# Peptides against a protein of PDB entry 5JXT: the designs that were tried, part 279

Target 1, 319 residues: chain A of PDB entry 5JXT
Amino acid sequence: SLLPKKEINVYIGMSEMQVKWYQKILEKDIDAVNGAGGKRESKTRLLNIVMQLRKCCNHPYLFEGAEPGPPYTTDEHLIYNAGKMVVLDKLLKRIQKQGSRVLIFSQMSRLLDILEDYCVFRGYKYCRIDGSTAHEDRIAAIDEYNKPGSDKFIFLLTTRAGGLGINLTTADIVILYDSDWNPQADLQAMDRAHRIGQTKQVVVYRFVTDNAIEEKVLERAAQKLRLDQLVIQQGRAQVAAKAAANKDELLSMIQHGAEKVFQTKGAFGTMAEKGSQLDDDDIDAILQAGETRTKELNARYEKLGIDDLQKFTSESAYE

## One batch from the design tools (peptide; made by RFdiffusion4, then SolubleMPNN)

Design b2_p29_8_s2 (from b2_p29_8, 16 letters changed)
Fold by OpenDDE base, seed 5:
Structure b2_p29_8_s2 (fold): chain B 319 residues (1-319), chain A 29 residues (1-29)
Amino acid sequence: as target 1 above (319 residues)
Amino acid sequence: DIQNLFEQKKQVEAEIAARKEALEREAAE
């Protein structure tokens, strides 16, 4: 029988560079961040801020002029300048050592470009599929990854491209490098490895930048998922989940952690203490803390009824 | 109707769960 997947949120501090870029993003639109634009502030402007903050949480090199150079060479800076990369780098070593194979999902094809550079730099053999990958090349990549005795360790996927009907049961580890706003897209991604034909315990690591907008993206995705489950379970048709974030919600998401980000000099959390020098014990501590916070997050929503979740989702950012 | 979407989603979730179970089986072997 297929074992139930283990899902763990991995809460990761920002690097010093991420903090600096996060500050710059907030400062550029400080009037919008402070709500000074009031009703005149466009939803589009707030969505743009959200998008930039999410890019920052993924990797600062997603911004023009962020990468150090010339020379523009892949080096350890690719890792230590993004908290998620520091954790990924340690986690992948552990995953490889245990004889596992891994799917890495992101919403951002440009982040997959960074992950390709990382794979080359570390000597990890990989496959890639995104939304631009031709059908034939997609089939070839899947077949190359799934073949018996494949030397491909990593599969890099955009969440939506990886969600489309593919079987990747030859992987047992799933890393969601970022979260989709729609939790169903992430589930569909996980289900590429957690599918008929899987023989191993599938473990899903969801990376979440701590004290940043991604916590609010995750919370909203969890609320939606629970609401969707309850609507399904109770057959209540009338739950028009207001799909899209309203302006006040987007503003609240942008403001989350902003004060602490402005007050912080350097990196956050374990990134401030250890940075790229994270050891296996630090990773175990991050994973244990993540497992605890994941249980707490789930328990918070399990107690909520449809009406409670609707109050949260009537103000929810699902467009 | 939402009931059909519900049943479809249950079927998808069950198919997802079954697929997940199958992938977990393949990864455990």
Scores: peptide ipSAE 0.000, ipTM 0.190, DockQ to the pose 0.048; fails the geometry check
Fold by OpenDDE base, seed 2:
Structure b2_p29_8_s2 (fold): chain B 319 residues (1-319), chain A 29 residues (1-29)
Amino acid sequence: as target 1 above (319 residues)
Amino acid sequence: DIQNLFEQKKQVEAEIAARKEALEREAAE
């Protein structure tokens, strides 16, 4: 029988560079962040701010002119300038040592470019599929990854490209480097490894930037997932979950953690304490804290009915 | 697609069962 997947949210602090860029993004649109535009703020403007903040949470080099240079060389700066990369770098060493293979999913093809540079820099053999990958090249990459005795350790995928019914049961670890607005897209990504033919315990690590917009993206995704579950269970197919965040929800998401980000000098959390010098005990502590917070998050939504979840704004999920 | 709904339902039921078993294990420890 297929073992149930283990899902753990991994809460990661921003690097100093991420904090600086996060501040700059908020400062550029400070009137919108403060709600001074009120009902007049375009939903498009708020969505753009959300997209920039999510880029910052992934990697600061997603912005033009953020990469240090000249010389433009891949070095340890690619890792220490992004909290998720610091944790990823340590986690991948552990995953490789245990003889596991890993799928890494992102919403951003440009983040996969950074992850390719990282794989080359660390000497990790990888495959890649994104939305631009031709059908034939996709088949070839899957076959190369799945072949018996494949030396490919990592598969890099965009979440949507990974959704295309492919079997990757030769991997047992899934890293969601970021989250989709639709939790079903992430589930479909996990199901590439968590499918008939899997012989190992599938473990899913969901990276979440702590004290940032990604916590609110996660909460909204968890709320939607619970609502979808209850709708399926109760046969209430007519409850179309409002799939799109409204302006007030987007504003609340942008404001979340903004004050602390403005007050902070340097990095956040474990990134402030240890920076790139995380050891195996620090990773275990991060994973254990993440497991606890994941249980707490799930327990909050398990107590809520359909009517509660429909009224629940992202702000009230923390009370 | 009804088939997709059925697969989603089955997946959701499996996830709920797995979460329930995990919570029951944690309550028994």
Scores: peptide ipSAE 0.000, ipTM 0.208, DockQ to the pose 0.086
Fold by OpenDDE base, seed 3:
Structure b2_p29_8_s2 (fold): chain B 319 residues (1-319), chain A 29 residues (1-29)
Amino acid sequence: as target 1 above (319 residues)
Amino acid sequence: DIQNLFEQKKQVEAEIAARKEALEREAAE
């Protein structure tokens, strides 16, 4: 029988460079961040801030002029300038030593470009599929990855491209480098490895930037997932439709952790203490803390009914 | 009925996807 997948949220501090860019994004639109725009602030402007903050949480080199140079060469700076890359780099070494194979999903094709540069720099053999990948090239990449005795360790996918029913059961580890606003898209991504033909325990690592907008994206996704489950169970499909973030929810998400980010000189959490010098014990501590917070997050929403989950979306707009 | 649950799941997923696309369009504008 297929073993249940283990999902762990991995909470990761920002690097110093991420903190600086996160501050810069907030400062650029400080009036909107402070809610000073009131009713005149467009939802579009808030969504743009959310997108920039999510890019920052993924990698600062997603911004023009962020990459150090000249010369523009891939080096250790690609790793230490993003908290998620520091954790990824250590985690991939462990995964490889265990004889596991890994799917890495992102919402952002431009992040996959950075991950390709990283794979080349580390000498990891990989496959890639995104939304622009031709059908024939997609088949070829899947077949090459799934080939018996394939030397391809990593499969890089956009979450949407990975959702298209493909079988990747030759991988047993899934890394969600970022989260979809739709938790079902992430589940569909996990189900590429977690399906008939899988012989190993599937482990899913969901990377979440700590003290940043991604925590609120995750909370909202967890709430939505629970609502969707209850709606399916109760046959009330029409209720799930109301889950678009309003302006106040977007503002609350943008404001989450912003004060601490402005007060921070340097990096956050383990990134401040260890930076790129994370050892195996530091990774184990991050994973253990993540497992605890994951259980707490799930337990918060498991007790809520449909009506409670619908009300909670309104109350979280005032905090 | 498991089939009905799957159809309901697909409908919910489609509504969620459409709303995500609407939000992404609103963010690109």
Scores: peptide ipSAE 0.000, ipTM 0.237, DockQ to the pose 0.092; fails the geometry check
Fold by OpenDDE base, seed 4:
Structure b2_p29_8_s2 (fold): chain B 319 residues (1-319), chain A 29 residues (1-29)
Amino acid sequence: as target 1 above (319 residues)
Amino acid sequence: DIQNLFEQKKQVEAEIAARKEALEREAAE
């Protein structure tokens, strides 16, 4: 029988470089961040800020002029300048040592470019599929990954490109490097490994930048998923359509953790304490803390009815 | 269609049941 998938949110502190770039993004649009534009502030401007903050949470080299160079050489700086890369680098060593194979999903094709450079730098064999990958090349990549005795350890995918019904049950680990606004897109990504034909326990690691906009993206996605489940259970199909964030919700998401980011000199959390020198005990502590916070997050939404979930603005999750 | 919603419901219920069973196993270890 197919074992249930285990899902763990992995809460990761920003690197010093990420904090500097996160501050710079907020400072550039400080009037919008403070709500000083009032009703005149465009939803498009707020959505742009959200996208820049999400890029920063993924990797600072997604910004023009952020990468050190010339010369542009891949080195340890590719890892230590992004909290998610530091955790990924340690986690992949463990995953490989246990004889597992891994799918890595992102919303951003340009992050997959960074992950390719990382795979080459560490000597990991990989496959890649994104939204631009031709149909024939997708088939070839899937077949190369799934073949018996494949030397391909990692499959790099954009979440939506991986959603196309493909079977990747030869992997047992799924890393969501970032989250989709639609939680069903992430579920569809997990279901590439968690299908009939899987023989191992599937484990899903969802990376979440701590004290940043990604916590609010996750909360909103979890709320939406619970609402969708309850709507399906109760047969109330008409309720699902209003899922687009309003201006006030976007503003609240941008403001989340912003004050602490402005006050911070250097990195956050374990990244401040140990930097890139995380050991196996630090990874175990991060995973255990993540498992606890994941259980707490799920328990908050399990108690809520449809009417409560509809009224739930991103502010009320902490009251 | 209603059929697709029903299939999605069954999948979600199976996933919830599976998560509960996994949590119960972890609590028993």
Scores: peptide ipSAE 0.000, ipTM 0.211, DockQ to the pose 0.098

Design b2_p29_8_s3 (from b2_p29_8, 14 letters changed)
Fold by OpenDDE base, seed 5:
Structure b2_p29_8_s3 (fold): chain B 319 residues (1-319), chain A 29 residues (1-29)
Amino acid sequence: as target 1 above (319 residues)
Amino acid sequence: GIQNLFEDKEQVERENAERLAALEREAKE
């Protein structure tokens, strides 16, 4: 029988470089961030800020001229300059030692390019599928990964490309490097490993940059997921339509953690304390803290009715 | 709406990359 999947949010501090880039993004549009644009501020401008902040949370090398060089060589800087990479690097070592195989999902194809460079640098054998991958190459990559005795450890996927009904039950670990605005896309990604034919306990690690916009992306996704579940359960189809973030919600998301980011001279949290020198105990502490916060997050939304979830999307703009 | 903007992630990523590149040029001036 298929075991229930375990989902753990992994809350990760920004590296010093991420903090610097996050500050620069906010400073560049400081008038919009401060709400000084009022009704004149375009929703498009706020969405652009959100997208840049999400890029920063993933990896600073998603920005032109962020990579140190010349020479432009893949080295340890690829890892220590992104909090998610530091945690990923330690987690993958553990996963490999356990004899597990891993799917890594991202929303950003350019992040998969960074993850390919990382895989090459660490000597991890991988497959890749994104939106640009030809149909024949997708089949070949899936077959290569799923082959009995495959030496491919990692499968790199964009969340949407992975959504195409693929069976990847030869993996038992799923890493969501980032989150989709639509929680159903992430569920569909998890369901590539969590399907009929899976023989292991599927574990899903969702990376979330702490004290950043990604916490609000996660909260919004959790609210939407709970609302969708309740609407399906109660047969109230009319409620689902209000899910597009308004300007005030986007502004609140952008402002979340911004003050602390401006006050910080260096990395955040465990990244400030240990940086790239995270040990196995530090990873265990991060995972344990993440499991606790995940339970708390779920418990918060499980208690909410449809009317409360609809109000909470409005009240989280006033706190 | 936001849904349509996120429906074509590759287009949004390209547009954001172009805007970022423009903005990075302006920050070097």
Scores: peptide ipSAE 0.000, ipTM 0.299, DockQ to the pose 0.017; fails the geometry check
Fold by OpenDDE base, seed 2:
Structure b2_p29_8_s3 (fold): chain B 319 residues (1-319), chain A 29 residues (1-29)
Amino acid sequence: as target 1 above (319 residues)
Amino acid sequence: GIQNLFEDKEQVERENAERLAALEREAKE
């Protein structure tokens, strides 16, 4: 029998560069962020702000002209300028030392480009699949990763490409670098490693930027997942969960943590205390705190009925 | 459509499982 997956949310503070870019994104659309546009603010504009904030949470180099240069060289700045990269860099060393292999999922192919540069810089052997990868090249990458004695440590995947029936049971660690709006897409990504033929305990690390929009994306995904589970269990097939966030929900997500981000000078949360100098004990503390917060988050939704989850707006989750 | 993605998923999953089983057999020989 397969061991159940362990899922841990890893809450990560923004780097100083991420805070500066997050502030700039909010400032550029401050009228929309303050709700001054009211009913006139387009859902499209709010979705664009959400997308820019999610890019910032992933890596500031996803913005044009954000990379320091010239010269444009891959160096330690690729890591310390993104909180998720700092944690990833330490976590991958641990994962490799324990003889594990890892799948890294993202929604953003451009983030996979940054992760390729990182893999080359650290000397990690990797495979890559995204939405543009040809069928033959996907097969070749899977075969190269899954072959007995494969020296490929990392598999880089877009969540959508990873959803296409890939068996990657030769990996036991899954990193969700970011989250899908649809929690089923993330589950499908986890199920690439957690499948018949897996012999190890699968551990899933979900990276979440603390005090940012990603907390609200995670909450919404958890609410939806719980609702979907309850609907299936109760046989109430007709409750089409409104899949798309409304304007007010998007605005609330954008506003979450914005005031604290504006007040912050330098790095945020875990990145403010030790920055890039995280040791193994710091990673253990981050993972333990993440496990606790994950249990608390799940316990909040387990107590809610279908009617509560349908009325539950992202605002009421933190009171 | 989404349905075709699921059918293609099951097929690709079957093909990958068969390939993995072949590779595991070759590694035991």
Scores: peptide ipSAE 0.000, ipTM 0.264, DockQ to the pose 0.016
Fold by OpenDDE base, seed 3:
Structure b2_p29_8_s3 (fold): chain B 319 residues (1-319), chain A 29 residues (1-29)
Amino acid sequence: as target 1 above (319 residues)
Amino acid sequence: GIQNLFEDKEQVERENAERLAALEREAKE
């Protein structure tokens, strides 16, 4: 029988470089961040801020001129300048040592470019599929990854491209490097490893930048997923899954953790304490804390009814 | 739905790239 997936949110602090870029993004649009635009503030502007903040949470080198150079060389700076890369780098060593194989999903093809550079730098053999990958090349990549005795350790995928019905049951670890606004897209992605033919326990690590926009993206996704489940269970087809976040919801998401980011000199959390010097015990602590917070998050939404889940509680940006 | 707002991803990405490029010009001045 297929074992249930184990899903763990991995809460990761920003690097010093990410904090600096996160501050710059907020400062550039400070009037929008403060809600000073009121009714005149475009939803598009707020969505743009959210997208820049999400880029920052993924990797600062997603911004032009952020990468150190010239010369532009792949080095340890590619890792230590992004909290998610620091954790990924340690986690992949553990995953490889245990004889597992890993799918890494992102919403951002440009992040996959960074992950390719990382794979080359670390000597990890990989496959890649994104939205631009030709159909024949997708088949070839899947076959190369799934072949008996494949030396390909990592499969890099955009979440939506990975959603296209492919079978990757030769992997047992899934890393969601970022989250989709639609939790169903992430479920469809992880179900590439968690399918008939899987013989191992599938473990899903969802990377979440702590004290940033991504926590609110995750909360919104969890809320939506629970709402979708309740709607299906109750046969209430008319509960329109609330459309895209309204302006106030987007503003609240942008404001989440912003004050603490402005006050922070350096990195956050374990990144401030250890930076790139994370050891195996630090990773175990991060995973254990993540497992606890994941259970708490799920328990919060499991108790809510449809009416409560439809009210996006603008819990204060200060909690 | 949420899908339709992000379907213009390419336009939003272009507008964001132009805005970033403008900031980078201002920072070099």
Scores: peptide ipSAE 0.000, ipTM 0.293, DockQ to the pose 0.015
Fold by OpenDDE base, seed 4:
Order: structure tokens, then sequence, then C-alpha cells
Structure b2_p29_8_s3 (fold): chain B 319 residues (1-319), chain A 29 residues (1-29)
């Protein structure tokens, strides 16, 4: 029988470089961040800020002029300048040692470019599929990854390209490097490994930048997923349509953790204490803390009815 | 799929309605 998938949110602090870039993004549009534009602030401007903050949470080298150079050489700086890369680097070593194979999903093809450079730098054999990958090349990559005795350890995918009805049951670990705004896209990505033909326990690690916009993205995705489940169960079609983020909700998401980011000198959390020198105990602590926070997050939404979830989407915009 | 919370509200509402209608058809078969 197929074992239930285990999902763990992995809460990760920003590197010093990410904090500096996160501050710079907020400062550039400080009037919008402070709500000083009021009703005149465009939803488009707020969405642009959200997109830049999400890029920062993924990797600072997604910004022009952020990469150290010239010369532009792949080195340890590719890892230590992004909190998610520091955790990924340690986690992949553990995953490989246990004889597992891993799918890594991102929303950003440019992040997959960084992950390719990382794979080459660490000597990890990989496959890649994104939105631009030709159909024949997708088939070839899937077949190369799934073949008996494949030496491909990692499969790099954009979440949307991974949403195609592909079977990747030869992997047992899924890393969501970032989250889709649509929780169903992430579920569809997980279900590439978690389907008929899987013989192992599937474990999903969802990376979430702590004290940043990604926590609010995750909360909203969890709220939406629960609401959608309840709407399907109760046959209440009309309730699902109202969940588009308003300007105040976007502003609240942008403001989440912003004050602490402005006050921070250096890195956040475990990145401040250990930097790139995480040991196995640090990883175990991060995973255990993540498992606890994941249970707490799920428990908040399991008890809520449709009416409560609709209220909470409005009230969590003011907290 | 469930639409992007940040997409145009009208587009999101339309695609959610279409998806729900598809699920309701599958549940009746």
Amino acid sequence: as target 1 above (319 residues)
Amino acid sequence: GIQNLFEDKEQVERENAERLAALEREAKE
C-alpha cells in the first residue's frame, strides 16, 4: 500500500546578504510599505514588491549586480549567501547518504539555473525540466531519471512544469524550494513522487524563509487549501471566489517581519549563529522545529469552518 | 488548478467556477 506522504515546513533564516537585499527592496518603495500611498497605491506596485521579496527569499543572485564579480565564478559564496542553499546543501548530503533520490521544485526557472551551477559545483548528477523544455527533452529527462540504476540523484523542476502528469516514483524526497500561490500546484508536484509505484515513504520538505513574506504566503496557501476542501465537501461553490488578496492583505504580507529586518545587523536565526557551518545537530534542530511548527499550522486550520476561514483571511490581514 | 491569489480576481473566479463545475460533473458520474 502507498504510505501517506510526510510534509515538513523547514523554516530558514536569511543570510546577511539576503537581509541587506530585503532591506533595500523595502527602502526602495518605503512609502508603499508604510501604506502612505493609501487608496492611491496600485495593486501592481504591491505585487511587484511581493515578487522582489520572494526572489530575495530564494537567492540574492536573482538580482542584477548582486553576484560577486568579476570574475563570476561558482564558489562557496553561491551557498552561504542564501539561507535556503545552506540548508539544501546539508540536507542533500544526508538524503544522498541514506540512498534516497530527490525532486527539487521552484517557481523560478532562474533559480533552477543557480541550482544547476550548484549541482555542477558539488558534483551532483541531475536532470532538469522547466516551462521552456521541449516535449521530447522532457520525456528523455524523465526516462533518464527513472531508468533502473540511474546515476541521476536530483531532478530540478519548475512547479508548473512538474504539474504535468509525469511519474517520478523513483524519487522518495521532494523539496519545495519555494511555494506556489496555489497550494494545489504544490500538491500536484508532490504527487509526482507520491503515487502508485512508490515503494518508499515520501517526505516533502517545504522551504520557508522565517520572519519574511514567505510565512504569510504559506499561511494564505494553507487557508485557501482548507477552504477549497470544505467548499468541495459542502457543495458551496460561491464561497471560493472571494479569496483574492486585496491591497491591505498584500500590504500586511509585505510588512510581516519588515521591522525586524530593518533592525537586524547581519543574518537571521540559525544563519546568524552558525552561518554556513551547520552541523548534523543543527539540521536536526531545524527539522524538528519545522515539524512542530507544521503541526501547529495545520491544527489552526483543521478546526475552522468555512465561515471562520473567511473571517480569518480578513483578520490575519490586521495582525 | 486553484488560481493564483494575486491574479486578476475575475480570472481567478472564472477558473475556480470552471474547476468546481468539472469536479461536480465527475462526482455525479
Scores: peptide ipSAE 0.000, ipTM 0.279, DockQ to the pose 0.049; fails the geometry check

